# Designs tried in a protein design run: peptides against a protein of PDB entry 6IDX. Part 211

Target 1, 380 residues: chain A of PDB entry 6IDX
Amino acid sequence: KELAKLSADVTFATEFINMDGIIVLTRLVESGTKLLSHYSEMLAFTLTAFLELMDHGIVSWDMVSITFIKQIAGYVSQPMVDVSILQRSLAILESMVLNSQSLYQKIAEEITVGQLISHLQVSNQEIQTYAIALINALFLKAPEDKRQDMANAFAQKHLRSIILNHVIRGNRPIKTEMAHQLYVLQVLTFNLLEERMMTKMDPNDQAQRDIIFELRRIAFDAESDPSNAPGSGTEKRKAMYTKDYKMLGFTNHINPAMDFTQTPPGMLALDNMLYLAKVHQDTYIRIVLENSSREDKHECPFGRSAIELTKMLCEILQVGELPNEGRNDYHPMFFTHDRAFEELFGICIQLLNKTWKEMRATAEDFNKVMQVVREQITRA

## One batch from the design tools (peptide; made by RFdiffusion4, then SolubleMPNN)

Design b2_p21_6_s4 (from b2_p21_6, 14 letters changed)
Fold by OpenDDE base, seed 5:
Structure b2_p21_6_s4 (fold): chain B 380 residues (1-380), chain A 21 residues (1-21)
Amino acid sequence: as target 1 above (380 residues)
Amino acid sequence: SASEEAFLKRLKERNKKTNSK
């Protein structure tokens, strides 16, 4: 107990480390000997002292043995562990993952996200916080392929549901530390959009062109009685599509694929448009047709607006940036939706369309509308 | 501050009210 308290002092820590004191603490954990009277209390103080000593940055985290890692991971994976030991073990594992890629690899073999999710289903917010912190650390340090798997897995849907129900909708105020971990999880998940944000459309990829054609089909063929498909030649069909792409509000009416060659937002804008068209079809059709039927210069160009809005959302969400340690702002909607970014896009595109109408905007006002929409989104 | 969820919900509600007029 006194050692754990004194270990917070840098002078004491330096002297104690110079006396190989930290090695003694690690060996005590490694021994796993439950035979001592008051073992749990002694272990909790040992783990406290170990954390406080390591937090001085005097000793590398790589000094820990595989046996130590297995013992700590064991305290997280085993049922009926003392809450005090569990909390410190989660914090130790987080620190290990963050400070050493070699320790990350070892810990990722010993612990599963599913085991960590079980620690979110408790009333103790400190346990919940350190469980999310460790998930975030594992997610941050994971290879890109494993990060994508972590994000796409049923485990992430389940994780978000558990966080929503047991943390966000809990009967307790969210502490700053928990809010930070929720922010970090949000940032790490939105950073997976970076690949799509930086992917240029290939104008020669027929599958990508078929998506643009599908956007046209959903918008215009849903109202057209099948009787008015004019059997007119390939040129009239191309001219018809050029008109439709103009009505969709693409900048390049002849080849809309060119609008998606700019990165950011690249293909991510097309993904958002397709999601809106398929999942929120009535909203999509309404937005497109309300603007396509206008003979006045006050039409809101959907295609251009969708691209620039996607870019703006990436900027607001800081897609591709690392989590900032000082931030604790998170979107609860991130935990309510599997496709939170696309749902956010769907809300914001409606806001944009409304704001355009309210401002009586023309194509010349486009940047002003986008600035007003940015302010509306960021003041939320 | 009203939770961002409450804002996004208000945004959705504002959008619904404008399209119903």
Scores: peptide ipSAE 0.010, ipTM 0.401, DockQ to the pose 0.016
Fold by OpenDDE base, seed 4:
Structure b2_p21_6_s4 (fold): chain B 380 residues (1-380), chain A 21 residues (1-21)
Amino acid sequence: as target 1 above (380 residues)
Amino acid sequence: SASEEAFLKRLKERNKKTNSK
C-alpha cells in the first residue's frame, strides 16, 4: 500500500527501479501464488505500484514477460475477479497496448473484444470506462486490416446496443472520462472512412460508372412506365443521360465521374449517394425529382450538394484526425445506427434541401446555403 | 508520429486519473 502511493513519486520510482523493484513486482504477478493471506489486496497494490512505476517512462513496457501478460489477461478474462484487480488489469493492458506494438500483438492474441464486452454490462462505470479504453487502444494500435474487423464487430448491433443501453442510457450520469472514451471510439470508427474519402473515382472504371448509372436509374426509371424504353438511337441515349445528370445536379453533366475525382470527399460521396438511393429510396427520389422538375432556377443540385455535404461532414467529424484529449462530444447516432455516417448524411442532405428551399437559393447562393447548413449541423 | 505518441501518453494519463480514485 505504501509502495503503491510512493510509486507515484518520480524520485522514489527512480530509486525503486534502480533496485530492480519492478522485477520483483512482475515476479509476484507471474507466480500467481494464491497462498498468501490477503492475496487479492496485495495483488491490487502490486498492480497499482507496477502501473505507477511504469507511468514514469523509466522502464520500457517491453520488459514484461509473456507470463506476466497472460496473468494480467487472465484477470480480465476470469469471472469473479476482484473489481480492484480487474480495474488495474484493464489499465495495465491498455498501457501495454498503447506503449508497445509487440505487446499489442501478444494481447490481441489473448483477449478478444467479445471478452471486454462483458465488462461493459456491469454497473461500475469505471470498469466500463477502462473496458472501452482498452477497446479503443486495441482499435488504435490494430493494423488497418484488423481495424476493419474491429469496426465490423463494433458495427454488430450487439456491442453498440450494449454501449447504448448500459453506458449511454444508464441510470448514472456519464463521467467526463467515459464521454472521452466514447468520443475516441467514434473518432476511430469514422477514421475508417478516410480511405474512401481519399479515393479518387476513376472515370474509366466501368464498375464505378455503373454506380452513377444506377443513381440515374433509381431516380428516373423507377417511376417510368416501361413503354418509354429509350429509343435505339445511341446519340439520343447520350443526350438523354446528359440531361439526367444535369437533373441529378452533377457539376459535370457530360461525365459525372469527374465530380468524384476531387479528394476529399472522393468515392465516399458516391457511397453516401448510393446508400441514400438504396436504403432511403423514397427520400432520394423525392429530393431528386423535386429539384429536377423545377424550371425556376431554384433547383437544389443534388449531386453537387451531396459531394460538398460529404466533404463538410468529414470536416465536422474530423475524419482522418487523431482523437483530441480535450473533446468529449460524441454523436448518439453513432451508437444507434449500423451505418451512422451514411444515416447522418441522409439527415443532413434533407436539411440541406430544406434550407435551400427556405432560402429560395439559386446556384449562386450555393456557398451561403452550405455555410448555413454547417452552422445548423454544428449547433445540433 | 510524435503527435500520436503524445496523444497515447495523455490518453493513458487520463485513464490513470480514473483508477487513482
Scores: peptide ipSAE 0.025, ipTM 0.601, DockQ to the pose 0.538
Fold by OpenDDE base, seed 1:
Parts: sequence; C-alpha cells; structure tokens
Structure b2_p21_6_s4 (fold): chain B 380 residues (1-380), chain A 21 residues (1-21)
Amino acid sequence: as target 1 above (380 residues)
Amino acid sequence: SASEEAFLKRLKERNKKTNSK
C-alpha cells in the first residue's frame, strides 16, 4: 500500500527502479502464488505500484516477461477475479499495447475480443471503460493489413449491441472517460473508410461504370430487368444516358466516372449512393425524380451533392485522423447500425435536399447550402 | 481511499493521452 502510494513520486520511483524493485514486483505477479494471506489486496497494490512506476517512463515496457503478460491476461480472461485486480490488469494491458508493438503481438495472441466484451456486460462503468480502452488500443496498434480482420473479428455487431445496451442505454450517466473511449472507438471504426475515401475511380473500369449504370437504372428504369446490360448503346442510347446523368446531377454528364476521380471522397461517395439506391430505394428515387422534374433552375444536383456531402462527412468524422484526446463526442447511431456511415449519409442527403428546397437554392448557391447543412449536422 | 482515487484519476488521464499517440 505504501509502495503503491510512493511509486507516484518520481524521486522514489527512480531510486526504487535503480534497486531493481520493479523486477521484484514483476516476479511477484509471475509467481501467481495465492498462498499469502490477503493475496488479492497485495496483488492489487503490486499492480498499482507497477503501473505507477512504469508511468514515469524510466523503464521500457519491453522489460516484462511473457510469463508476466500471460498472468495479467489471465486476470482479464478468468471469470472470477477481484474487481480491483481486473481493473488494474486491463489498464496494464492497455499500456503494454500502446507502448510496445512487441507486447501488442503477444497480448493479441492471449486475449480475445469476446473476453473483453464480457467486461462490458457489467454494471461497473470503470471496468467497462478500461475494457473499451483496451479494445481501442488493440485496434489502434493493429497492423494495417490486419485492421480489417480485427474489425471483423471484433464481431462489430455484437460489440456494438453490447455497448448500446449496457453502456449507452445503461441506467447510469455516461462519464467523460467513457464518452472519450466511445469517441475513440467510433473514430477507429470510421478510419476503415479511408481506403475507399482515397480510392480513385478508374473511368475505364467497366465494373465501376456498371455501378453508375445501376444508379441510373434504379432511378429511371425501376421496372427494367437488371439483366439488360446496356450493350453497345446506339447513339440515341448514349444521348439518353447523358440526359439521365444530367438529371442525376453529375457534374460530368458525359462521363460521370470522372466525378469520382477526386480523392477524397473517391469511391466512398459511389458506395454511399449505391447503398442509398439499394437499401433506401424509395428515398433515392424520390430525391432524384423530384429534382429531375424541375425546370425552374432550383433542382438539387444529387450526384454533386452526394459527393460533396460524403467529403463533408469524412471531414466532420475526421476519417484517416488519429483520435483527439480532448474529444468525447460520439453518436449513438454508430452503435445502432452495421452500415452507420451509409445510414448517416442517407439521413444527411435528405437534410441537404430539404435545406436546398427551403433556401430556394440554385446551382450558384451550392456552397452556401453545403455550409448550412454542415452547421445542421454539427449541431445534431 | 484518497490514494486509490488519485491512482484512478491518473489512470483516466493516461487513457486520454495514450489514444492520441
């Protein structure tokens, strides 16, 4: 107990570390010997002292043995562990993951996301916070090639459902620390969109062009069988498509693929449009046809609006940026749906279309409408 | 205890700092 208190002092920590005191603490954990009276209390103070000593940054986290890591991971994976030990063990593992790539690799082998999810199903918000913090650390330190696999392995739907039901909709107010961890998890989840956001459309890729054709088909030919691949369309058919692409509100009416060559938002904008068209078909058709039937120059250009809105949402969500320590703003919607970004896009594009009408906007007002929509989204 | 609250506070402050590095 006194050691745990004194370990917060840098002078004491320096002297204690110079006497190999931290090695003694690690060996106490490694031994796992439950033979001591008050073992749980002693272990909790040992873990406290260890963490406080390591916080001074005098000793590398790589000094810990694999046995130590396994023992700490064991406290997180065991169903009947003292809450004080569990809390400190989660914090130690988070710190290990964040400070050492070598320790990350070892911890990722010893701990499953399912084990961490079990710690979210408790009434203790502090345990929940450290469990999410460790999930976030594991996600953040995952190699780029494994981030998607880890994101999938996080059983995102189950994790989101548990967070929604046991944390967000819990009987207790969300503390600032939990709100920050939820924000971090949200940011890390949306950073998976970075690849698509930075993917340029290839105007020569037929498969990507077929998506644009599908958008046209859904909007204007809703009763037409998708099996009618537009063969080498007659000049009349090309002229029809140019008209349709104008009605869809693309900037390049001849080759809409060119509108998706700019990154950001690249292909992510096309993904959002396709999701809207397939999942919210009635909403998509309504937005497109309502604007395509206008002759008063007050038409909202759907294609241009969808691209710029996707870019705006990426900017608001800081896609590709690291989480900021000062932020704690999270959206519960991101825990309610598997395709939360595309659903957010679907809500925001309707808001944009409404705002455009209310402002009686023309193409010249486009940037003003986007600014008003940005303010509306940021205030919601 | 005041020592435990101080530790928990430092732990919370750490969780803020580690996610931005």
Scores: peptide ipSAE 0.070, ipTM 0.772, DockQ to the pose 0.084
Fold by OpenDDE base, seed 2:
Structure b2_p21_6_s4 (fold): chain B 380 residues (1-380), chain A 21 residues (1-21)
Amino acid sequence: as target 1 above (380 residues)
Amino acid sequence: SASEEAFLKRLKERNKKTNSK
């Protein structure tokens, strides 16, 4: 107990480390010897002292043995461990993952996300916090291939549902530390959008062009009498599509694919448009047709607006940036929807369309509308 | 938090009230 308290002092820590004191603590954990009176309490103080000593950054985390790692992982994986030992073990594993890629690999073999999920189903918010912190650490340090798998596992309704029900909707106020870990998890998940945000459309890719054509079909062919089947010659068909792409508010009416060659937001904007058109079809059709039927130059260009809004949302959400240690702002919608970014886009595009009307905007006011919309989103 | 669900709900409600005018 006194050692754990004194280990927070850098002067004591330096002298204790110089005396190989940290090696003695690691050996105590490695021994697993339950023969000592008050073993659990002594172990909890040992783990506290170990963590406090390591937090000074004097000793590399790579100094720990595989036996030590297995003992700590064992305290997290076993169902009946003292709460105080579990909490400290989670914190130690987080620190190991964050500070050493070699330790990350070993820990990722010993611990499953499923085991960490079980620690979210407890009433102790500190255990929940360190369980999410360890998930975040594993997510952050995962190689790209495993990161997508972890994201897919997080997209598994189970983890989000558990966080939502046991953490966010829990009977306790969310502490700052938990709010930070929820923020980190949100940032790490939105960073998976970076690939799509930086993917340029290939104007020659027929499959990508077919998505743009599907946006046109959903907007215009659902209301067109089947008698206007595109049985008129190839030139009339091209002219018709150019008109439709103008009505959709694309900048390039002839080849809308060119609007998606800009990165950011690249293909992510097209993904958002397609999601809106398929999942919120009535909202999509209404936005497109309400602006396409105007002849008063007050048309809100949907295509251009959707692209610039997607870019703006990426900027607001800091897509591709590392989480900031001082931030604790998370969006609960992230835990309520599988496609939270696309749902946010769907809310914000309606806000944009509303703001455009309220301002009686023209194409010249586009940047002013976007600025007002940015302020409305960021004041949320 | 209940405040942020309330915010998104307020945003959605603001969007609904203007589409009815």
Scores: peptide ipSAE 0.011, ipTM 0.413, DockQ to the pose 0.016

Design b2_p21_7_s1 (from b2_p21_7, 12 letters changed)
Fold by OpenDDE base, seed 1:
Structure b2_p21_7_s1 (fold): chain B 380 residues (1-380), chain A 21 residues (1-21)
Amino acid sequence: as target 1 above (380 residues)
Amino acid sequence: SREESLEGLIKLHKERRKKVL
């Protein structure tokens, strides 16, 4: 206890480290010897002292043994561990992951997100915060090839449901520290959209063009079986499609694929449009047909609006930016659905369409409408 | 940068621990 308190002092820490004191603490953990009176309390103070000593940055985190890592990971994975030991073990693992890529690799082999989920189901918000913080550390330090797999694990309905029910809808107010960890998790999850946001449409890719054609089909040919392959469309069909792409509100109504060559938002805008058309078909058809039937120059260009809205949502959500220490603004909606970004797009495109009508906007007012919509989204 | 963001998160982690330990 006194050692844990004194370890917060840099002068004491320097002297104690110079005496190999930290090595003694690590060996106590490595031994796993439960034979000591008050073992749990002693271990909790040992782990506290270790953390406080390491926080001075005098010793590299890479000094720890594999045995030490396994013991700490064991305290997180075992169901019957003292809460005080669990809390400090989560904090140690988070620190290890953040400070060392080598330790990240070792910890990622020993601990699964599934094991950390159990620590979210408790009433202790501090344990919940450290569990999410460790998840976030693992996500942040994951190599690019593994981030999608981790994200798919984080995108599991189970983890989101547990966060929603036990953290967000918990019987306790969310503290600033938890709000920050939820923000970090949200940012790291949305950064997976960066690839699609930066992917340009290839106007020559037939499969990508078929998606744009499917948007046209869903809007205007709702009863026609998709089995009518866009075969050799006669010149009359091409002219018909050009009219349909104009009614869809594409800027390039001759070749709508060109509207998706700008990055951001690239292909992510097309993904959002396709999601809306398939999952919220009635909403999509309504928005398109209400504007395509207007002859008064007050038509809302859906295609252009969807692209610029996707770009704006990426800017608001800071897609591609790393989380910062000063922000705590998480959106509970992102824990309610698997495709939360696309669902947000679906809400915001309806808001945009409503705002366009209320403003009696024309194509010249487009930027003004987008500004008003931005203000509405950022206040919600 | 990615490094600056990581340093900020490490700092915040240390500050959080001082409140809880």
Scores: peptide ipSAE 0.150, ipTM 0.822, DockQ to the pose 0.867
Fold by OpenDDE base, seed 3:
Order: C-alpha cells, then sequence, then structure tokens
Structure b2_p21_7_s1 (fold): chain B 380 residues (1-380), chain A 21 residues (1-21)
C-alpha cells in the first residue's frame, strides 16, 4: 500500500526502478503463488504499484514476460477473481495494448472480446469502463485485416445488446469516462466505413451499374422480375432510363454512375441507397415517387440528396478520424441497430425530404436545405 | 496523427487510473 502510493512520485519511482524493484513486482505476479497471507490485497497493491511505476515512462512495456501477460490475462478470463485485481488487470492489459504492438499481438492470442463481454454484465461501472476501454484498445491496435473481424464481433447483436442494456440503459448515470469509451467505440466502428467512403464507383463495372438499375427497378417497376431486363438498349429505352434517373434525382441522369465517382462519399452513398430501397422499400418508393410526380420545380432530388447526406453524415461522425481525448458524445442509436449508419441515413433522408417540403425548396436552395438538415442532425 | 491520438488515449488512461485506483 505504501509502495503503491510512493510509486506515484517520480523520484521514488526512479530510485525503485534503478534498484530493479519493478522486476521484483513482475516476478511476484509471474509466480502466481497464492500461499501468502493476504495474497489478494498484496496482489492488488503490487498491480497498482506496477501501473504507477510504468506510468512514468521510464521502463518500456516490452520488458514484461509472456508469463506476466498470461497471469494478467488469467485474472481477466477466470471467473470469481477479486474485483480489485480484475480492475487493475483490465487497466494493465489496456496499457499494454495501447503502448506496444508486440504486446497487442500476445494479448489478442490470450483473450477474446467474448471474455470481456462478461465484465460488461456487472453493476460496477468502473469494471465496465475498463472492459470497453480494453475492447477499444484492441480495436484501435488491430491490423487492418483483423479490424473487420473485430467489427463483425461488435456487429454481433450480443455485444451491442449488452452495452445497451447493462451500460446505456443502466439505472445509473453514465460517468464521463464511460461516455468517452462509448464515443471511442462508436468512432472506431464508423471508421470501418472509410474504405467504402473512399471507394470510387467504376462506371464500367456492370455489377455496380446493376445496383443503380435495381434502384430504378424498385422505384418504378417493382412488379417486374429483374430477370426480364431486356438486354437490347434501344434508343427509346435509353431515353426511358434517362427519364427515370432524372426522376430519381441523379445529377448525371444520363450516367448516374458518375455521381458516385466523387470521394467522399463514393460507394458508401450507393450502399445507403440500396439499403433504404431493400430494407425500407415503402419509404424509399414514397420519397422517390412523391418527388418524381412533381413538375413544380419543388422536387427533392433523391439521388443528389442521398449522396450529399451520406457525405454530411461522414463529416458529422468524423469517419476516418481517430478518437479524440476529452470527447464523450455518442449516439445511443449506434447500439440499437446492426446497420446503424444505414438506419441513421434512412432517418436523415426522411428528415431531409420533410425539410425540403417545409422550406418549399428548389434546386437553388439545395445547400440551404442541407445546412438546415445538418443543424437538425447535430442538435438531435 | 495516429501517434498523437494514441498518446492522448494513454494520457486519459493514466488520468482515469489516478481517479479510481
Amino acid sequence: as target 1 above (380 residues)
Amino acid sequence: SREESLEGLIKLHKERRKKVL
């Protein structure tokens, strides 16, 4: 206990480290020897002192042995560990993951996100915070190839449901630190959209063109079998498609694929449009047909609006930006839906369409409508 | 930078620990 307090002092820490004191602490953990009187209390103070000493940045985190990592991971993965040991062990693992890529690799082999989920199902918000912080650290430090796997694990209804039910909807106020960890988790998850946001449509890719054609089909020809798309591009048919793409509100109604060549939002806008058209078909058809049947210049251009809204949402959500210290703003909706970004898009496109009508906007007012919609989204 | 953001998160971790431990 005294050592743990003194370890916060840099002068003491320097002398203690120079005396190989930190090596003694690591060996105590590595031994795993429960034979000492007051072992749990002693271990809790040992782990506290270790953290305080390592905080000075005098010793590299890479000094820790694989045996030490396994012991700490063991305190997180084993049931019925003392709360004080568990909390410190989560904090140590978070620190290890954040400070060292080599330690990340070793820790990612010893623990799973599934094991950390159990530490979210508790009444202790501090443990929940450290568990999410460790998940966030693992996510942040994951290689690009493993980041999608972690995302898929997070996209699992289970983790989101547990966070929603045990953290967000808990009978206690969310502390600033938990709000920060929820923000970090949100940012790291939305950053997976960056690839699609920066992917340009290839106008020559037939599969991508078929998605645009499917948007047209769903809006105007919902009863037609997609198999009966007659291959003969007669001039009359090209003219008909040009009319349909104009009614869909594409900027390039001759070749709508060109509207998706701008990055951001690239293909992410097309993904959102397709999601809306397939999952919320009635809403999609309504929005398109309400505007396609107008000749009064008050038509809301769906295609253009969807692209610019997707871009705006990426800007608001800071897609591609790393989490900032001191931010605590998170969207509870992110934890309620499997495809939270696409669902947010579906809500916001309806808001945009409503705002456009209320403003009696024309194509000249487009930027003003978008600014009003931005303000509405950022206040919600 | 990614490093600056990581340093910020490490700092927050240290500050959090000092409040709870």
Scores: peptide ipSAE 0.161, ipTM 0.830, DockQ to the pose 0.884
Fold by OpenDDE base, seed 5:
Structure b2_p21_7_s1 (fold): chain B 380 residues (1-380), chain A 21 residues (1-21)
Amino acid sequence: as target 1 above (380 residues)
Amino acid sequence: SREESLEGLIKLHKERRKKVL
């Protein structure tokens, strides 16, 4: 206990480390010897002293043995561990993952996100915070090839549901530290959209063109009586599609693929449009047809609006930016839906369409509408 | 940079522990 307290002092820490004191603490953990009276209390103070000593940055985290890592991981994976030991073990693992890529690799082999989920199903917010912090550390330190797998684990309805039900909808106020970890998790998950945000549409890719054609089909062919299929002329079909793409509100109504060559938001905008059209078909059709039937120059250009809204959402959510220590703002919707970004887009495009009508906007007012919508989204 | 953000997160982690310990 006194050692743990003194270990917070840099002068004491320096002298204690110079006496190989930290090595003695690591060996106590490595031994795993549960035979001592008050072992749990002694171990909790040992882990505290170890953390406080390592916080001075005098010793590299790479000094720890694989046996030490396995013992600490064992305290996290075992269901019948003292809460004080569990808390410190989660904190140690988080520190190891953050400070060392070599330790990340070893820890990622010893622990699973599934094991950490069990520590979210508790009433102790400190344990929940350290569990999410360790998940975030593992996600942040994951190599690019494994980030999508981590994301898929987060996209697992289970983890999001547990966070939502046990953390966000918990009977306790969310502390600043937990809010920060929820923010970090949100940022790291939305950063997976960066690839799609930076992917240019290939105008020669037929599969990508077929998505744009599917948007047209969903909007206009669902109500078209089969009797109005105009005759076999390829030119009449091209002219018909050009009209349809104009009614969809694409900037390039001759070749809508060109609207998706700008990055950001690239293909991510097309993904959002397709999601809206397939998952919220009635909402999509309503937005498109309500504006396509207008002859009064007050039509809201859906295609242009969807692209610029996707870009705006990427800017608001800071897609591609790393989390910082100063932020704690998270969106609860991130934990409510499997495709939270696309659902947010679907809400925001309706808000945009509403705001456009309320403002009686024309194409010249587009940037003003977008500014008002930005303010509405950022205040919600 | 990724390194600067990581340094900030490491710092915050240390500050968080000092409040709980």
Scores: peptide ipSAE 0.159, ipTM 0.828, DockQ to the pose 0.842
Fold by OpenDDE base, seed 2:
Structure b2_p21_7_s1 (fold): chain B 380 residues (1-380), chain A 21 residues (1-21)
Amino acid sequence: as target 1 above (380 residues)
Amino acid sequence: SREESLEGLIKLHKERRKKVL
């Protein structure tokens, strides 16, 4: 206990480290000797002292043995560990993962996200915070291939549902530290959109062109009178599509694929549009047809609006940016749905369309509408 | 940078521990 308190002092820490004191503490953990009276209390103070000593940055985290790592991982993976030991063990593992890539590799072999999820189902917010912090550390330090796997595991309804039900909707106020960990998790999850945001459409890719054609089909083929005989020459069909792409509000009516060649938002805008059209078809059709039937120059260009809105959402959500210290802003919506970005887009595009109507906007007012919508989104 | 962000997170982790442990 006194050692744990004194270990916070840099002078004491320096002297104690110079006396191989950390090695003694690590050996106490490694020994696993339950023979001591008050072992759990002693171990909790030992782990506290170890953390405080290591926090001075005098000793490399790589000094720890595999046996030590296995003992600490054991306290996180085994049932019926004292809460005080568990808390310190989670904190040690988080520190190990953050400070050392070699320790990350070893820990990622010993601990599963599933084991960490069990520590979210507890009433102790500190345990929950350290469990999410360790998940975030593992996510941040994972190689690109494993980051996608962790993200897929987060997309697995279980982690999100547990965070939502046991943390966000808990009967307790969320502390700043937990809010930060939720923010970090959100940022790391949004960074998966970066690839699509930076993917340019290939105008020659038929599969990508078929998606644009599907957007047209969903909007207009439901109203196509069967009198559009399959025999209209290829030129009449091209002219028809150019009209339809104009009605969809694409900037390039001849080749809408060109609108998706700019990155950001690249293909992510097309993904959002397709999601809206398939999952919220009635909303999509309503937005398109409401604007396509106008002859008053107050048409909201859906295609252009969807692209610029996707870009704006990426900017607001800081897609591709690393989590910042001191930020605690998280969106509960991202824990409610697996396609939460596309759902947010679907809400925001309706807001944009409403704002466009209320402003009686024309194409010249486009940037003003976007600015008003930005302010509305950032205040919500 | 990734390193600067990681350093910030490490610092915040240390500050959090001092409040809770």
Scores: peptide ipSAE 0.153, ipTM 0.825, DockQ to the pose 0.897; fails the geometry check

